# Ledger of designs, part 220: peptides against a protein of PDB entry 8HF1

Target 1, 320 residues: chain A of PDB entry 8HF1
Amino acid sequence: NVMLYATKPTEVMVSFPHQEQVLTVTRLISAEIEKFYVSLDLMNIGVQPIRRSKSLQCLRDPSKKSFVKQLFNDFLYQMKEYGIYAASIAIISLIVEFDIKRRQAETLSVKLMHRTALTLCEKIRHLLVQKLQDMTYDDDDDNVNTEEVIMNFSTPKVQRFLMSLKVSFADKDPKDICCLVFVERRYTCKCIYGLLLNYIQSTPELRNVLTPQFMVGRNNISPDFESVLERKWQKSAIQQFRDGNANLMICSSVLEEGIDVQACNHVFILDPVKTFNMYVQSKGRARTTEAKFVLFTADKEREKTIQQIYQYRKAHNDIA

## One batch from the design tools (peptide; made by RFdiffusion4, then SolubleMPNN)

Design b2_p24_5_s1 (from b2_p24_5, 9 letters changed)
Fold by OpenDDE base, seed 5:
Structure b2_p24_5_s1 (fold): chain B 320 residues (1-320), chain A 24 residues (1-24)
Amino acid sequence: as target 1 above (320 residues)
Amino acid sequence: MTYTLSPRHPPQPLTPVQLALNRP
């Protein structure tokens, strides 16, 4: 039993400035969502029949209003944490979801609720696209997908992440790249995937070098939300990453549940490490000889982040 | 309404701060 001493990955911390300046468009969008929540709370959609699903714990909001609020709260989080460009991608996922829910609505009141949510999403999309176009001379939607627009309308965190990818992977052989990107939230996987596709396409040095995929964790809240399409996508994305047809995988923290992902040479943690398990599991994927484990932190939270990572390292060494 | 782009802070080079967590 040769205990192959797993080479400890090189841990890197990338700091980014805290952006206090909220753009006027972001304030307008947030205010429109808050007005919508007040309207949503006043909507009488009737008592929905509680379909007893076998798992006792999720009292599905009998109004489905909590699900609508959750999607908009996840959007607001993405807009805040990743920026306007990421938000322009994230809003499309809400449009698709609310259109599906509108079509599946069992009652006129529920159909109207999802229609109102969809109308708000289209308004938000228009406000975001118009803001991206402020840097373009042409009203063409394709002109908003440039490296310059992506960088300028991304948060300092995302800017530093994209720069870190460019520095790490410019002019490398795609076969030598096995990269994981960890994000906290399920919906962030799709958002960052769409952002990376556009960024890679607009960045010549990364074209044909990086092939991203994303994996959405299992939704423990409702197996009914895992469309057959999402499960097929997950299986296909994992297989492409195993076969080397994809070399960058975006994951939420739910990689815990036994997804056999190969040893990677780069692991990026885009969001704060909140748990010891997340630290151990994500770091435990950086197993190649030259593996890098990259963390992002706001300058204001730098010392706190250092101390937290030190505690996690100590705890990991005490159990190993 | 002219949204003034915040001044070009030159992208400070990504100084990879090696977490020198090795205090001696």
Scores: peptide ipSAE 0.017, ipTM 0.509, DockQ to the pose 0.021
Fold by OpenDDE base, seed 3:
Formats: sequence, structure tokens, C-alpha cells
Structure b2_p24_5_s1 (fold): chain B 320 residues (1-320), chain A 24 residues (1-24)
Amino acid sequence: as target 1 above (320 residues)
Amino acid sequence: MTYTLSPRHPPQPLTPVQLALNRP
């Protein structure tokens, strides 16, 4: 019964303009992925052997083609929602996953499919990095990680988020900071983590103030597919946040699973609040005196978001 | 072409629209 004694956090809503301008590189990347989907549908990978898990649940090995399409669709979502800079980080996760799947391929046809996906990811990475370099005078790859490049190649949502972090935490004592950042998707946790590492390193006012970590949700599909490495990473990240060695935690809906995280003074919701439970659980982490609960909304959705949050507040006060 | 923040809204300081639904 954890609901009873929480201090009511100050709720803040940050509006951002809708980005109507699609960059030429984003259109090119989307067109290359669509061409790849047509080629992927024509690929004969044969009948895949049903891996009998020792547990009586015949988890139908998700169609190997469907999994490839899911990863590229998740990448396209991240590029749209977070921008080109975030996409340059997100594509590395796809490269790693397709390289693992290529090495684990039981058939030459499946190996070729994952190799073709990997080659597309490498092409996409090159197009993204080249576009980030258009703002740098020096051919040095490290020069793409400046505050200016990060801000200019991030969506208005991410720009407002980074500005909100800078305004909230510039030149503060790191011990006085306990921050949560909620995102919807597990892949977004890694992407925003990499973006924040580079942003904090490029921003002098934050470099010695913020130490980020991330938590990835359990893959609901099978606890056996959660690598021992991912479980060790999660335990280490949580422990670092508990010990104060990290003061900013990026998480997906994982905190719904009963992870005991300390009382936080800041909670940022980077993605739209879709459920009452997500609202109550995320807001319920902002428990310190003067705690802030920060929401981000597009200007076009502002009224709808206000109405939804009002309904959630009313429902929460009627139950509490 | 960067994501141009439309120049018409200078970064107004994040006016906390304090959702002052604290009606007394």
C-alpha cells in the first residue's frame, strides 16, 4: 500500500513545436529501408526449425523476417521522435544485434538475410555521420559530439528536454540530484543514454554534475533470452543509482515491475503518458520536498494532454 | 538545414506553466 504518504510533486508541462520539416537524409534512409523490405519479402529463408524450448511453451520463434522489420521500424520511430543525432546512436544497436544474429545463423539463407540487414545499417550509419559532419569544419569524427551538433540534429522534444536538464541541474551539487527519465521503448533507453553521455561531456555546467545510467526492461518474450550480461548490467546500474554513483536513471516501464528506486527530486516523462498506472507510478517516484514531475507535449496535442492529465489527477485524488 | 526552432519564439524561459490547479 505505497500510495498513502507521498508529498505531491510540482507538475510541469513543457510544450514543444511540431517539426514539419523532414530532412533529405531522413527521406533517403526511409526509402532505403522500404526498398530493403521489398527485397526481404522476396528472400527465401526456408522453413525455420521450431526451437522446442524445454518449457512446454512452444514459443514460435518469431518470424526471423518479422524481427528484422521490427528493429528497422523501431529505428525509424527513434529517428522521427528523437532526431538524426539520436538515430546515429540507435543504428549501432541494430549493427550489434544483426552481427550477433548473423553469427548465430543456422542456415546460409538466414546468414545472408542478416548480412544484408547489417550492410544496410552500415550504409545508414555512414549517411547519418556524414550529415552530422556537415556542421563541423574539421574531418575529426570526435567533433560531431558537440553541444551545438547534438542540439541542431535533435527534435524539438529532445532540445526542450536537454534545455530542461541544463536549467534544472547546471552547477548544482551532484549529491542533491536524484533524477528519473521515463521513456516508452527499451531501445530508447540506450539511445537517450548515449545522447546524454555526449551532451553532458560537451556541456561544462553538467560534466561533473550529472552521471547517467539506464535500465532496460525485461524482454517479455523469454527470461531465457535475457542474457546473463543484461541482468548483471541492470543490477549494477540499480546499485550505482542507490549508492549515489549515478544520479540520473533512464528507464522504460521497468519501474512498474517493483524495482525499489530511491525517492527522486526530478522525474522527466520524455514520451507521452499512455496509461493511468504509468502516470501514478512515475509521479509516485517524485517524493522529496520540492520534487518536480515534468511532462513533454507537442503544441498540437497540448489541450488533449492537459485534459488527460486532469482526468488522471482527479482519478488519483478520488482513490487516495 | 537544422531543426530550426522557429525564430519567432525566442526561448522563452521555461515559464513553468504551473498547472496551478491549486484552486483553494
Scores: peptide ipSAE 0.020, ipTM 0.507, DockQ to the pose 0.021
Fold by OpenDDE base, seed 2:
Structure b2_p24_5_s1 (fold): chain B 320 residues (1-320), chain A 24 residues (1-24)
Amino acid sequence: as target 1 above (320 residues)
Amino acid sequence: MTYTLSPRHPPQPLTPVQLALNRP
């Protein structure tokens, strides 16, 4: 009985400084969203029918005010946690979603609600792009996607993440890379994917090295028409990652039981590890001999994070 | 207000988590 000692991944913790400076543009955007919430609360959209899926899951009716507020709250979270460059990517997802909901609206009142939300998103996009252009010489929208602009308008966490990618993967063979990036939220997954596409394209040392994909957990997928396209995308993204056509996968959940993803050599946890299961399942994907498991922590939370990871390691060794 | 590039502190090499082994 050769006990295949599963080579334990090298655990790495990357510290980042706390960012206390709130940009004027971020404050303006937050204030515009709060004004919109007051207006949204006053909107009469009538009684919306409770659509039940055949599976008895109460479909969160995407036409409800609560869903609109959820999207903007998730956007505010992305802007705070990842920075204004990431927010410029995140706002496009809201624009697309509100335009779809506006077109699918069964009532004039719901159509108007989504139109008002869309107009706010367009205003927010303009404010973000103008702020990114403050560092560009040319008024061309394409010039905001430089390594310098991305780095300067990202949070210290995202800066350290991008630097960690560059240091880890610069000028490597794409075939030698199998990387997972875990994020907490569904919308963060799409946002970080868009940010990484632009960062990789603007970084010569990574342009032909990293090919990112993203996957969202099934439990967060509304069974609506968007879920069919997203299910097709997820299947394609997983297949590309298995075939080696993609070598970096961004995930908003630990890949559900039954998604066999290859043994990875790098696992990045971009957001705080909140549960023992998340720690074990994400770490359990780093299975190669030289595998790295990378955590990010604020300097102020470093000690607390170390103690939490120590407790998870102890608990894992007591069960294994 | 230019975002002062926080001085590129060279990426501190990805230090292995030195779990401070609390020496007993």
Scores: peptide ipSAE 0.026, ipTM 0.541, DockQ to the pose 0.020
Fold by OpenDDE base, seed 4:
Structure b2_p24_5_s1 (fold): chain B 320 residues (1-320), chain A 24 residues (1-24)
Amino acid sequence: as target 1 above (320 residues)
Amino acid sequence: MTYTLSPRHPPQPLTPVQLALNRP
């Protein structure tokens, strides 16, 4: 029960400007995904065999079409919320997933569906990389992984997050750092992890200071579909963070699942705190008075966020 | 969007506004 510790971390709110402008490339990508959905709806993939899990829960394997749409919807969310640079990393995860699903396809129709999705992902990747290159003189993929490119193609939220990391951790001893980064979606963990690897590598003051890792929550929908590999990887990531071999952990709602993560001196909430439980569980990881609990909010939502956090503080103090 | 961080005004890291929730 993480709830029982009256933790008094220093709560910090970082505001970021709301950006209404939408890139032409973002509109093009969205339109290509919408066209793909129309084509996907017209595809006859036949009746899917119901895989009976050994657990008598007939988890209707979500229609292979619905899974494809979910991945692209999650990608569109990441592109909107984190920016073009994060989207260029997120699309690689879709490419890998659709290639695996294409190889595992039991029917030609399903194989073709995943192939069409994969072809769209490659087109999207090209459009994203080409847009990142607008700031580079050379066509080399390495030139798009600079601090400047990462910052310029990240949303104001992500910019403020990266700046907050730099200010908080520049030239510090890696041993003095225990950082959690909370995100809403499991796929965002991988995306922000890849972004942080490149940002840390491109930022001398953070190079060899921050060692990121990520955790992905168990799919409540299908614990059986978590590959033995993903479970091994999760255990390894947690162990590295416990042993201090990683000092920054990106996680989603993983803490609700009873994953015992140590007390941290920094907790960043990258996405809006939507629930009281999320507030208490994430804040409950910052156990010292010197620990920082950092929230990110759009300027337009600042007052609403303040009121919400005040209500959560009050409710937490009434229970503690 | 090139969020051109105008080199002339790098948006100063807004000093972590201590949540005005530290009102007593």
Scores: peptide ipSAE 0.024, ipTM 0.582, DockQ to the pose 0.024; fails the geometry check

Design b2_p24_5_s2 (from b2_p24_5, 9 letters changed)
Fold by OpenDDE base, seed 1:
Structure b2_p24_5_s2 (fold): chain B 320 residues (1-320), chain A 24 residues (1-24)
Amino acid sequence: as target 1 above (320 residues)
Amino acid sequence: MVYTLSPRHPPQPPTPVQLALATP
C-alpha cells in the first residue's frame, strides 16, 4: 500500500530556462513530416482484412496510418522536449519499427506506406546526424557521442538532468546507487536510455558508476512479436535492477501497474507531474529522508509547478 | 538559444534548490 507510507524524501526542484529558439534542422524535419502526413492521407491502403480473431479487442487495430502518425508525433515530441541528440536516438526506434511493419505487411499498399515512412526516417536520421557532426572534426558517427555534443544538442531540461546525474553520482560506488527516472511516454524511455548510455560512456566519472536500464508500459496492443520481445526485455531489465546489475531505471507509467521495484535513493521526474497518482507513486519509491525526489520545471512554469506540488502534498497528507 | 555549453564555462551544476517548501 504505497499510499500509507508518508515517505518524506528530500524534494528538490531544478529549474531550466525555456528554449525559445528552434533550430533550422528541427523546422525542416517538422515540415518534412507534415508533407508526409499529406501524402499519407492520400495513400489508398485499401480495406484491411478484418482478421476474425474471436477477441473483440482486434477492432482497435488503429488504422495503420494512425499508428504511423503516432510514431512521428512521438518523435516530434521527443525532438522538441529532449533536443536534437535525443531525436537522433529516437529516430532509430522508428526505423526499426517501420522496417518490422514493412516486412510484416500483408498488402503491397501497406508495405509501400511503411517503406515511405522508413525512407523519411532515414532522411531525418541523416539530417540529425549531419547537424550533430557540425561540432565534430571527423565524419565518424562515433564522434557524435561525446559529452560535449550530447550536452550542446540537448534541451535545457536534459542538460540539467545530465548535470544532476553527474553531480549526484560522480565517482560513487555503484552499489550505493538506486535511481529511478520517470518519463511520461513509452518511447521516451528508449530515447533517454540511448542518450544515457552514450552520456555515461563519454563521462569517465559515470562510466563504471551508472548502469542504466529502461522499462516500458505494457502495450495493450495485440501480442505481436514486438510486444513479446518488449515483455522479455522488460522482465530482464527489472531483474537486472533487482539484482543490482543495473542501478538506474528509466520508467514510464509502468510502476503504476504494481511492479515491485526496490526502494530507491534517487527519483528523477524528467517530465511534468501531471497527476496526483504519478506524484504519490513516484515519491513513494523514495522511502528514506536521505532519498532525493528531483523535479524539473521550466522557469516560466516554476510557480505553477510549486503550487501543484503543494496541492499534491496536502492531498497526500490528508489521506495518510 | 541553443545553450551551447561554452567550453570555457561548463554550466555550473544547477545548485539543487532544495524546495524548502515552507512547512505550513
Scores: peptide ipSAE 0.029, ipTM 0.575, DockQ to the pose 0.025
Fold by OpenDDE base, seed 4:
Structure b2_p24_5_s2 (fold): chain B 320 residues (1-320), chain A 24 residues (1-24)
Amino acid sequence: as target 1 above (320 residues)
Amino acid sequence: MVYTLSPRHPPQPPTPVQLALATP
């Protein structure tokens, strides 16, 4: 029971312009992924052995093809919602995952499938990095991790988020900061974490102020298949945040799972608040009147978002 | 998407509009 204490944080809305300007590289990448899906559907990978979990819930191991498509769909979402810079980090996570799956492949057909996915990811990575270099004078990968490149290749939402962090935390004592950043998707946690590491490192006013960590939700589908490593990492990340060794935590629906995180003085909602539960659980982490609860909305959706928040406030006050 | 922050007008962080609690 998260006791729904009536929290009265200062609620803040940050609007951002909706940019419809699709880069040629984004269209090219999307088209390459769609071509790959057609090829993937034609691949004969045979009947996959159902891994019998010891629990009688034979959760159908999502078809090895379905998992590949899910990762690319999550990548496409991140590229659209967070921009080219975030996509350049997101693609590395796909490369790592497909390389692991390639090495763990029990059949030649599955090995080939993951190899083909990996080759596509490497091509996508090259296209993204080349596009980031359009603003750099030097071909060095380190030169793409500047504040300017990060800002210029991030969506207006991410730009406003980064600016809000800079304004909120520039030259503050790290001990006075307890920040949560909520995102919708588990894979976004790692992507935004990598983006924040580079942004903080490139921003002198934040370099010794913010220490980010991330936390991904437990796989609701099979808690048994969470690697012992992933569970250890999650416990370590939570402990670092509790001990004050990290002062910014990026999380998804993790707080809905009853993970006890301390009260925070800043809560950023980077993605749209789609549910009353998400509103209550995220706002419930901002326990003081001095705490800020910051929402990001597209200008076109501002009125709708305001109305939705007022409905959630009313519903929360009726329960509290 | 290249969001060229025009160096001439860095889009000022929109003043965080405090969602005024609509007093009922």
Scores: peptide ipSAE 0.032, ipTM 0.576, DockQ to the pose 0.023; fails the geometry check
Fold by OpenDDE base, seed 2:
Structure b2_p24_5_s2 (fold): chain B 320 residues (1-320), chain A 24 residues (1-24)
Amino acid sequence: as target 1 above (320 residues)
Amino acid sequence: MVYTLSPRHPPQPPTPVQLALATP
């Protein structure tokens, strides 16, 4: 019953400029992924042996190719929505995933498919890192993890989010902070977590103030794909947040599944609020007297977003 | 595409616009 203790948080909307410009490197990466999809469709991976294990619906051959395309589509989304710096972190998750799948491949053809995907990810990583290094004028400091590089290679949405964190939490007591950050996608949690770690380390005013963690919902991935390690890590991350060892938690659609997270003083919605349930549940975590509920919107979508939030407020008041 | 923080105009910290409840 999360609804009963609705303190009315201060609702805040942060607008960001729409960015129409596309990087040459982003175009190159997109074109390489499109060429790879053509080659992937032509690739004969053979008929996969249907292991009759009653519990594992043997993912038919289309599902193995579909999964490879899904990971690259999720990467392309993250590169577009969060920027080149976030993409440089996101590509590492793809490298790890394809290396695991290459090692687990039951056939030479499937092994080759995952190897080709891995080689593309390594090429993409090199293109991204090289582009981040183009801003480091000093040959001696290959450190692409500076506040300047992070800000310059992040989308206006992510820039406004990072600035909102800095303004909200600079030089505060870590104990006075309980922050939730909501994102739409599972892989975005890891990407934004890595970005925040590097940003906090590069920002003196936040280095000893914010300790981030992340958690991912169960429903977005078949429980068969959640490694025992990932489930252990998620339980540990939730426990660290409950114990106050972490004061910022990045979440996907997890709260819809009734994960009990403590009352927070700040809730950031980094991605668009698509459902009434997401609005009510995320807002319902901002339970302190001075709680802030912060939304991000493109300037072009501001009016539409305001109207949608008023509709959700009305619907919430009609149920309460 | 450096999202050039033009060194001349660091993006001002977003002024959080309070979503005033439009009183009906």
Scores: peptide ipSAE 0.030, ipTM 0.575, DockQ to the pose 0.023
Fold by OpenDDE base, seed 5:
Structure b2_p24_5_s2 (fold): chain B 320 residues (1-320), chain A 24 residues (1-24)
Amino acid sequence: as target 1 above (320 residues)
Amino acid sequence: MVYTLSPRHPPQPPTPVQLALATP
């Protein structure tokens, strides 16, 4: 009986200050989205034919208005939780989605709705990019993707995360790195991936060290939106991570995909641990002798987070 | 919605706090 002493990963908590700063640009964007919601509620898009797919009857808003509101609410969450820089990346995903939806629109009214949403996204993108450019001293330097701009327009949570990556991985051999980054929401995976690509490219000590990928869990709400391309991309991203061609993987759910991911030496939990299953599954990926399990918490939530982690540890020891 | 601006001060390095083992 080789009792594989399950090497318990070193659990680390990184705290960040809770700052409630309201940028003028943020207020403007939020007000434009709220104004759009009022207009959206007044739009008569007619009764949409319920495509009788037997399994997904309950969650299709027949108006498709709730889906539009969901995407903007998800964007507003990104801008709040990760900052203006992350929001400038997140808005591009909305532009792509609304352009697809506009082209796929079966009615003129639905086409107009998605066109109006797209026009708002382009306005938001312009406001965000203009605000990122306010830090570039040279009016001619369109390079909003510097380490300084990324850091200054990121939330304290994202700043602490980026600094933790820099401290953990600066000048390391890429082969010695197997890192997971857990986020709560699927759209955050792509947003943080885009942010990390730009941050790594702007940070010389990480440029040849970290190769990020992301995975998004299956969209149980609309399997029709999982393009064959997204499924192919997910399989490719997982394979690259298995082959060591990627050494940092961003994911929202490991459970849904049955992804047998190799033993990792670093696991970052960027968002709050909301469930025991998320704690056990994410921590259970940190299996090397030197494995680190890193949590991020607001200073105001620190004590509550510590107590919750102790409860999860106790519950895990009672089952094991 | 409230956004966090970085203060003009460079963000201090993350202070890693090792979480104590759960008491048995």
Scores: peptide ipSAE 0.033, ipTM 0.590, DockQ to the pose 0.022

